# Designs tried in a protein design run: peptides against a protein of PDB entry 6O8C. Part 157

Target 1, 262 residues: chain A of PDB entry 6O8C
Amino acid sequence: VGLRYEKISLPKIHPRYDLDGDASMAKAVTGVVCYACRTASTLLLYQELMRKGVRWLVELVKDDYNETVHKKTEVVITLDFCIRNIEKTVKVYEKLMKVNLEAAELGEISDIHTKLLRLSSSQGTIESSLQDISSRLSPGGLLADTWAHQEGTHPRDRNVEKLQVLLNCITEIYYQFKKDKAERRLAYNEEQIHKFDKQKLYYHATKAMSHFSEECVRKYEAFKDKSEEWMRKMLHLRKQLLSLTNQCFDIEEEVSKYQDYT

## One batch from the design tools (peptide; made by RFdiffusion4, then SolubleMPNN)

Design b2_p23_7_s3 (from b2_p23_7, 12 letters changed)
Fold by OpenDDE base, seed 5:
Structure b2_p23_7_s3 (fold): chain B 262 residues (1-262), chain A 23 residues (1-23)
Amino acid sequence: as target 1 above (262 residues)
Amino acid sequence: SWEEEMEELEKKAKETEELLNSL
């Protein structure tokens, strides 16, 4: 899970003045920083897509939750109705017994009543579980998606643009070094400029790689880790909701067996 | 879909990695 990227490093920069070597080095540095820019863009895109996925999954789970709550409510109404009807029947049979009438089915009705009461008790557990799930999904809950907006890199950080600026500076120096190489020999003043530009190249490259590592890669990895953890928890929660839904169906089925007796 | 976009992005990432390894 997640984008795989290769750890990139700058080529070794030799301090010695060498027009051929400096041009080759500058080309290599340009390539590395260019890759960093592209990678940063890809990592950003991945995170943005993941944020969309997170939002989608949250809505899906909310829908599942609402469906479960609806089903639970339906079952409660049905169960309560059945209990009330059985209780009325029990009262009738009790009156018949008081007048010394034999109630052949009293035992069966009493057993049904006991079973329905047990089902009612289980409904309380389902309600408690749903409340727990609701609390976890609520703002500030353990499964809130606030992390997706906080962790990682964002377009507003302008990391890609910052790296691109540095890449442009590096590229300009590279093209100059290519020209310097073509001259084969520089005048003293031009040589001093070349040496100074080499220092600038190193500065820009180091800044780019530091920014890439600290602001792009590190934050991406943190986002990735958090997303994986959150995703596992969300999938588990979804399974819990499905389990609760199935329990509601089981209760409904059981109640339906007793409706024929009322 | 989000899933398709993610798969495409992963493919592009792998292609980029392969390109780098070939250089």
Scores: peptide ipSAE 0.010, ipTM 0.481, DockQ to the pose 0.021
Fold by OpenDDE base, seed 4:
Structure b2_p23_7_s3 (fold): chain B 262 residues (1-262), chain A 23 residues (1-23)
Amino acid sequence: as target 1 above (262 residues)
Amino acid sequence: SWEEEMEELEKKAKETEELLNSL
């Protein structure tokens, strides 16, 4: 998962004055830095889209959490009602026994009461699990999305614009080197200018590639790695919520079997 | 969808790589 980019390197710049070689080199450098600009833009867009996806997923999981809490609450209410009714029934049968009236159903009702109490105890485990999930989703929790705002590159960094400025400088020199090549021979002063421009080209290219590697690629990779880790944890948490929801349905189904006794 | 946008970005990235290889 993530954008694949080719590791690009600058062509070797020979110090020798050669109009044909220098024009060819400048063309290659222009191409490489142009790619760096486009790639930086694409990497930035990827990160911005991923940030939107992160926000979306957080809201989705919060909704799933709220639905699970709602279902759990419904089950607790139903279970508590059933327990109260069974307890009333048990008390009536106990009174009948005190008057020496046999109730064959007392054993069955007592067993149902015991089962319902066990189901009630399991609600504590579900509650604890929901609290853990809530804590993980809360600000400062293990699944907080604050990293998405901190890691990677941002539009405010203006990395694409900075690279574009350098690309413009490089492109200008390249076009001049094309003209110089067409002249086949330069006068001494023009030759010296060409040599200076070649040094400027090298400087701009090196600066562009350094900026691309250190400020775009490296930060993108850190963001990507963090996002993948976070996404795996979020998906796992969502599965845990589904499991808890299913447990609530199972309890509700079991309680429904005893409603005829209440 | 977000997934479609990501696929489109991957496609554009590959196209850009191919363009570089052609230069």
Scores: peptide ipSAE 0.016, ipTM 0.496, DockQ to the pose 0.022; fails the geometry check
Fold by OpenDDE base, seed 3:
Structure b2_p23_7_s3 (fold): chain B 262 residues (1-262), chain A 23 residues (1-23)
Amino acid sequence: as target 1 above (262 residues)
Amino acid sequence: SWEEEMEELEKKAKETEELLNSL
């Protein structure tokens, strides 16, 4: 899960002045930093797409929640209506018994009433579960998507642009070293410039790789880990909502068996 | 879907890696 990228490292930079070696080294450094720049861009795009996916999933789960709440409300209304009708029937039969009329059906109706009250009690557990889910999805809840805006890298960080600037500086030095190699021998002043440019190349390359590792890769990995954990919890929550919906259907089916007695 | 977009992006990343290895 997630984008695959290779771990990159800078080639060894030797302090010795060697026009052929320095050109080859500069070419290799340019390649590595170019890969870092492209990888940073790809990692940024991945995170932006994941943020869109997170927002989409939040809305999907909110819809599932609302559907479950609606179904629960429907069942509660139906159940309460059935209970009220059975209670009226029980009162009528109790009055008949006071007049010394044995109602053989009173025991059956009383049993139905008891079963309906037990079903009504189970609705309290469903309500509590829905409230817990709502609290988890609410702002500041455990499943809030605030982490998606805090973790990882963002376009506003300008990491790709910063790496591109460093890459441009390195590339310019590489092209100069390619020219220096073609000259085979440099004048004293040109040799000193070459040595200074080699130091600059090392500085830019080190800065680029540090920035890539610390500000791109590390933050991406933290974002990836957080996103995987959050997505697992969201999928589990959807399963919980489905379970609650099924419980409501089961209660509705059971209540329907007793509607003929009301 | 966003999942399909992510798979396509992963494919492009691999192609980019292959291209870089050819340089």
Scores: peptide ipSAE 0.016, ipTM 0.488, DockQ to the pose 0.021
Fold by OpenDDE base, seed 2:
Structure b2_p23_7_s3 (fold): chain B 262 residues (1-262), chain A 23 residues (1-23)
Amino acid sequence: as target 1 above (262 residues)
Amino acid sequence: SWEEEMEELEKKAKETEELLNSL
């Protein structure tokens, strides 16, 4: 689940000189840009935490893979041992039959041998699946976590700091506009400064909101989408590994039924 | 855990939204 945030737009800025209106507008703009700054920080932190989670999940799935490979190897060894023992037994009985001695158990042993060979053939499918999983988890594979380092926003981008600088500029103008409002009337020069500051405020605010939208929000959303897709694939992979492990256990159980003949 | 940290972050984000709405 991604972070929820409100999409905020800048308030309407009236071009007319109005000390009361300008102070109120500046206050509102300050609030909006302040929110953008805080939100950008939160979104950045979320992404950093998610990157940690991604790394954790990769290691977890690698551990699951290794356990599955280990179990598969164990089963293969056991199965091969059983096959070899049964084959030896079959050869002994075949020799006895050649001498016209009855071998009542030959048919049963031969059937067991056939079953074991079938089980052995199924190991090939498990092996191919494990190889596929390994390839997907490998560097450059489909489940590589390289996207987590590429997508989204990063501390090095300094987006929060950039927004904070703009916010500081806006806040300064807001405080001046509060003072201007308190004066009720400005001298000509002060009025001109106020008008210029209003333009600056608009410029800074627009820049802040554009930066927030294009560099913070958009990139965050892209990161979020990629993360969700990747997470689903990883969870599916984990389930696949568990399935393969269970198949190994099933084979082991089946082989155990024939241990008395080996 | 990272999950707990994310949950806390989501909580803080919500609080921030609420604060903004109160302004």
Scores: peptide ipSAE 0.017, ipTM 0.498, DockQ to the pose 0.021

Design b2_p23_7_s4 (from b2_p23_7, 10 letters changed)
Fold by OpenDDE base, seed 1:
Structure b2_p23_7_s4 (fold): chain B 262 residues (1-262), chain A 23 residues (1-23)
Amino acid sequence: as target 1 above (262 residues)
Amino acid sequence: SEEELFEELEKKREETEKLLESL
């Protein structure tokens, strides 16, 4: 369930005040803004942890890629060597066949050669897939992690600190309103101060909640959405790399069956 | 207007709680 972002507007200032009600209101506001501060801190921490996770995953996937490339290269070398040896054997048997020797065996060797060539052709598709993955992981690629540094909230934004300042102001007014409540009745001047403080409270509260919603929650949600999408794509890419690695192993295994002829 | 402010603040509290639960 997505958080609905509503603009909090400053309520209309009424000349009437209730010392008991105002104290209760101030307490409630303090609680809300306090919770916003804690939440903002939690959201920030989560994002920072996710950024670390993103960096970690990028390195992991790069390692997987390099491993796959290495395995592919190994298989290519082995396969090429096997093909060359079989081709030499084919030439020998062709010469023997001209003198009506070993004709039945030539068919078998030729079949092996054909199979090896097919395996060699499949390496081209693996290479193409690896190139695609490399392109996607590149700085300008579809799986670039630049968004992780741009989206969301950052410690440098000082959002928690800004909210804390507002909370401090609100808390101060709340404590004053508790005192005012205890007095039961205020003198005219004190009443005016109370009214002004009430206005300040509303101002600070509105500012805090707007800041929380717009600069913390909204940005967090954007970050979360981007991170989830990116993570899914990265995990899929890892699976693709694993598949390519397995294909290389399969080719290697098949080539090993023909080593007795080389 | 005061009631409206309280309602808005309470709504934000609820949203915040839901957000925390989703973390």
Scores: peptide ipSAE 0.016, ipTM 0.549, DockQ to the pose 0.086
Fold by OpenDDE base, seed 4:
Structure b2_p23_7_s4 (fold): chain B 262 residues (1-262), chain A 23 residues (1-23)
Amino acid sequence: as target 1 above (262 residues)
Amino acid sequence: SEEELFEELEKKREETEKLLESL
């Protein structure tokens, strides 16, 4: 999802001297380059907003990560405490068995111990997953936001300003061509100036459209593509964090069932 | 200053847009 822009092209510029045609052409060129300026500005704004959004999302996901780590830590503490208590109980019952005392609950307690150890093992998997996520979010990781600073267009490129300068030159020529049209006929020297200005207009227009296409549109599209890819990866990571959080809650719930035995 | 230049450019842009709208 990104800004849609219409691909615009310059009108055909005829070499023939025609005051009416040249004024009309100049008007059209002015309109096209004006649209390019506005579009370039909009594309730049979009990218700047996206960069802010990227930074925001990174912080949000980091917060989600920290919350998950906190929950995991809480569960580990609870689980370890429960395991220690069960192990103490197992030792007591084992001693009772050695003196030929019947321990009716020994089998159940041993089963609980085994289950708790399995849960502890699963915590190791969660830890590994969290470490992987941390590495991906770290500087230089797969989800680093360095691309957002490198790709696309930036205010420092001064693309809009450069296009505006060219637009101003084109507009000035258009105004002159409008005056020339009103004169209906030009003297030889003024006609030559008109022809030279037409060449200048073509040069400025071509430069503007080339700059727009190569420095604005192309870079924007590259930024857009990277942003979409990165966003998909970030959303997937967020889902993974949610899954890990839910696993922690599931373990906590399971452990709570055995706390009455400790 | 760069800011003044930018403001001038924006003014020119607005003038150009108004002109185009009037055509």
Scores: peptide ipSAE 0.018, ipTM 0.451, DockQ to the pose 0.026
Fold by OpenDDE base, seed 3:
Structure b2_p23_7_s4 (fold): chain B 262 residues (1-262), chain A 23 residues (1-23)
Amino acid sequence: as target 1 above (262 residues)
Amino acid sequence: SEEELFEELEKKREETEKLLESL
């Protein structure tokens, strides 16, 4: 989901000297460049908000990671404790078996021990997955937020201000063309000034639209695409963390079934 | 000439419009 904006088009500018036509053209150009300024500002704001959102989400995912690591650690401690207790029990029953031939009970305890060891071995897979996630979240990792600082437009680029300067120049010429239109006829010198201003108007307009397209819109689209990709990966990572947490809970629940034997 | 200048500017406008349409 991204910001929607309307496509902007400049009117055709004819070299013919026409006070009425030139005033109308200047009005249209002013409107187009004004819209470009507003759009550039909106695109910048959107990106700044997204950067804040990215930082927030990174912190949230780090919290999720830490919680998962904590749960994993808890399960490891519980498993180790249970395994040690079962091992003590096995040793006792082995001694008893030599004396009293209690082979059936020893077999049951040994089976539990084997199951616990299998559960303990699965912790290695969880640890490996957590390490992978940590590496992806680390500086320079695949999910690092460095792209948010590099891609798109930034306030420091001063794109809105640059466009505003051009808009101011265009607007000034437009107001002059309104005055020229009201005069109906200009003296030779004023006519020449009008023609030169018309050239300047078109130059400023084309410069503004080029700057808008190349420095605002294109960079915004690149930022948008990168943000969408990053967001999908981050959401997937959160699901992975949740899955790992659930695996830890499942192991803990299974271990609890053997507490009567410890 | 003035005509050549306006022709060049109009060409630039058309190029810009095509770029905007492609976005």
Scores: peptide ipSAE 0.018, ipTM 0.554, DockQ to the pose 0.878
Fold by OpenDDE base, seed 2:
Structure b2_p23_7_s4 (fold): chain B 262 residues (1-262), chain A 23 residues (1-23)
Amino acid sequence: as target 1 above (262 residues)
Amino acid sequence: SEEELFEELEKKREETEKLLESL
């Protein structure tokens, strides 16, 4: 489950010159943008951890695949050997019958042969399934992890740093507004500076929030959605591999019952 | 005018908030 974040809104900014109101507004803006910075950092960290997890899971599933293939190969060899031996035995018994010798076991051996052939046919299905899985895991396949590198936010984007710069600017203005408030009244020049800084603060704040929403949150949500979808598919694939492995073991067990006849 | 500037900024803020709400 992805990280939860609170919806952030900027306070309304009034154009009217008010030292008390401006200081309060600036404080609120500082808080909001500060939260955005922290949230962006957390979202980035989450995505980086998920990318590591994705890579780990890919390797795990590849290992599972290889083990399944190995087991399948072993079973095929054993089964083929058993079939060949049974076929030889059948031929011998057929010759004996031709010379009017009773072969009481011929029927049983023939039945075993039929069963083994059925088991062999199931191997074809297993092989096809493994091939499908391999294709899905292959580069460019449906379960490729390329999305993990493309989607979301990355350290190279420097979103946190960009937001931090804006936060620093905003914070500086906030502290100045606290001082201005303490003065109660400003001279004309200082008043003009205050008004100008108020405009700057608002500009920085809107830029920060826009950046946060578009470059951090939106991309994170896209990453999260793709991650969840991909994870479901991978887990399903892993279950399929396990099923195939179990089928191989079942076949091996059945073949072992007939080894006494070979 | 200063008022016009603040109105434009406020509009941008509102647009940003709407975007956030849509996410």
Scores: peptide ipSAE 0.019, ipTM 0.564, DockQ to the pose 0.858

Design b2_p23_8_s1 (from b2_p23_8, 11 letters changed)
Fold by OpenDDE base, seed 4:
Structure b2_p23_8_s1 (fold): chain B 262 residues (1-262), chain A 23 residues (1-23)
Amino acid sequence: as target 1 above (262 residues)
Amino acid sequence: SSSLQKEQDELLEELEKELEEKK
């Protein structure tokens, strides 16, 4: 969900000298560029907030990962201990079996041993999955947040300030055009100044709109698209971690059932 | 006001330079 903004365009500028028309045009241009400044500021703020959110989410997922790894390690230790104890028990019962004793118990213990080995094998799959997740979260991984620092607009670009400078120039011309309109008729020299100012206004407005479109809007849209894609992947990864955690708990529960035989 | 004007002029110049470099 990105910020919605209206597509803006400059009003048509007529080449004809018309004090009323020029004042109206200048007002409209001022409004458009003012909107661009405000929009650029809002888009920048959104991106900065999203960058904070990205950093927060990365740390959260790393914490989830570490907790999962910790739980997995605990289960592995418990499982390995249980396997070793069962193996010792199997050896004892095998010796007894040689004298035709405890045949039924040996079968049960052997089945438990087989089940524990299967659980141990499943731990290998969990380990592989955790390694994959770690690689994706690592620097240079597919889920690295490097894009958040590269994509979009940044305060250091000074886009809002640059647009504000242009807006100030345009606003000054607009105010002059309001005065010119009030005079109803200008002397020749003032008329020439008005015409030159109209050209300057157009020049500044065009620069502002170009800068807004190319450096603010376009980059924002790229950032937005990348952030949405990345966010979906991160949330999916988090769900995978939760699934792995649950698998560890399930294994721990199964192992606990066999601890009485060790 | 003079310092603000200078800053504005510098920003405008920077903008113009950047826009020219992209053309």
Scores: peptide ipSAE 0.022, ipTM 0.557, DockQ to the pose 0.036; fails the geometry check
Fold by OpenDDE base, seed 3:
Structure b2_p23_8_s1 (fold): chain B 262 residues (1-262), chain A 23 residues (1-23)
Amino acid sequence: as target 1 above (262 residues)
Amino acid sequence: SSSLQKEQDELLEELEKELEEKK
């Protein structure tokens, strides 16, 4: 789902010199840019936490993979042992058949051998599936977490700090405009300074909003979308691993039925 | 402080450069 945030816009800045209006406008701009700073910080924190979660999930899935590989290996060893024992039994019964014509018993043991060989063939499919999963989890694979380090915003980008600098400049102008309002009337030089500061305020505010939208919000949305896609694929992969594990247990159970004949 | 102002100016310049590169 991600974090909810409100769409923000700057108030209209009127070109007319008005001490009361300019102070009110500057206050509103300060509020909007302050919200942008806080939102950018929150979005950054969310992404950093998600990156930690991604790394954790990768390790968890690797553990699941290793467990599945271990179980598969165990089943292969057990199955191979059972096959070897049945093959020895078949050879003994073949010799006995030549002497005593015990064809019925040999047919039953031979059928078990055929069933075990079919089970052994299914292990090849499991191995191929595990190799596919391993390749997807490997560096450069389809489920690699490299995107988490590339997409979105990072502390090194200094986005919050850059916005804070602009906010500080805006806030200083707001405080000056509050003082100017209290004076009711400014001398000519102070009036000119006020007009220049109003232009600076507009400049800083537009830069802040542009930076917030293009560098903070847009990159966050890209990170969010990528993370959701990746998470769906990882959950599906975990289900595949569970399915493979269950197949190994099913084979082990079938083999156990024939161990009494060995 | 003068050091804080210098840091703020540098950050602002970096921001301006980045914004200009996107135009």
Scores: peptide ipSAE 0.023, ipTM 0.559, DockQ to the pose 0.036; fails the geometry check
Fold by OpenDDE base, seed 5:
Structure b2_p23_8_s1 (fold): chain B 262 residues (1-262), chain A 23 residues (1-23)
Amino acid sequence: as target 1 above (262 residues)
Amino acid sequence: SSSLQKEQDELLEELEKELEEKK
């Protein structure tokens, strides 16, 4: 489903020198960038958890695949054994038929043989399907999890830390603006410093918002979309494996009906 | 939104508290 977050924007920054307004603006900016930091952290955590989930699901599906392959192999061995035994029986009855004996029984055994051969052909289809699944799960396959390591944001990107640095700078200016407001009037030099700090605040805030939007949110959305798509495909594949397993059991059951004739 | 602003204010208060605790 993904995380829900609110779209954030910077408050309007007025160019006019106003100690009260500037303090209020700086407070609002600090709040917005603080929210961005927290959101970025949450988005990162979500992605890391999803990556763990993806790895877990891959291993689960691989286990399911291996079990299916094992079952298929067992059924193939059983089926081949049954076919060989029926073929031996057919040969015996064919010899008897040459002397006009047991013709009706030969017909029945021949029908069983035909059914077993059909089951054997079905096993070929199962094998092909398993090979397809294996190819899809293999490195470079359509269901490979390589995207999970590439898409989105990662701890190594240090996005949260970068935003935190900017937040610290912004917060320092905010506290200075609170002090400036308390002074009610600044000397000329302090006023000039305040104006420069306001420009710095704007710079840091804009940089933070840009970084948050482009490097955190956008990449998260891409990861989310990719994960949802991949998850749907993986769940479908798992259903396919289950279907193949059931087919193997069905074949085994049917073969068991004919084992009494061997 | 008003809800976003409230959340931002709360986060700011937490930040201010954290900064005061670090002094």
Scores: peptide ipSAE 0.020, ipTM 0.615, DockQ to the pose 0.104
Fold by OpenDDE base, seed 2:
Structure b2_p23_8_s1 (fold): chain B 262 residues (1-262), chain A 23 residues (1-23)
Amino acid sequence: as target 1 above (262 residues)
Amino acid sequence: SSSLQKEQDELLEELEKELEEKK
């Protein structure tokens, strides 16, 4: 989910000296750059919130991982204990078989032993999967969150402040143009100042729009796309962890059926 | 475009108000 914003463009600036037209143009430019400034602020805030969310999710998934590892370890211990006990029992019964005793029970215990060994082999697969997940979450792994600190816009870039400075300059010129319009006619010197201010206005406006597009919007879109991709991968990984946990529970339940024989 | 213009006008009014308060 990303922020929606409207594409903005500067109004056409006519080179001809026209007090009414220039005031109207300046008003429109002020509005556009004002919108850019507010939008840049909102985009920055969104990214900062997303970065917090990313950090939170990483910690959550790490906790899930640790819980899964813990459960896996518990099951391995239980399973190994059961296997050892069954193996001891098998040895005892094998000795008894030499005396033609209890052949039917030996068959059942041997079957249990075979089943437990199969369960043990599945634990190897779980371990491999956990190792893969760990590698992906590790520093430098495929799911590292380093991108969140690199991509997008940051408060340190001071993009909003830069745009605000430009907006202030533009606004001052706009107010002057409103005054000029009210005078209806300017003296020669004031007319020249007005023309120069119009050039300054154009310069500031162009700079603001370029900065907004290249440094704010473009970087935001890149951040957004990367965050969405990363988020999908993290959610998938979390589902994998849950699946592994469930497999551990299934094994534990199966082992519990054989505890009476151990 | 009409919605954008309205938003721009509102932002401009807010800016004008803020500038007046700083005088």
Scores: peptide ipSAE 0.020, ipTM 0.616, DockQ to the pose 0.103

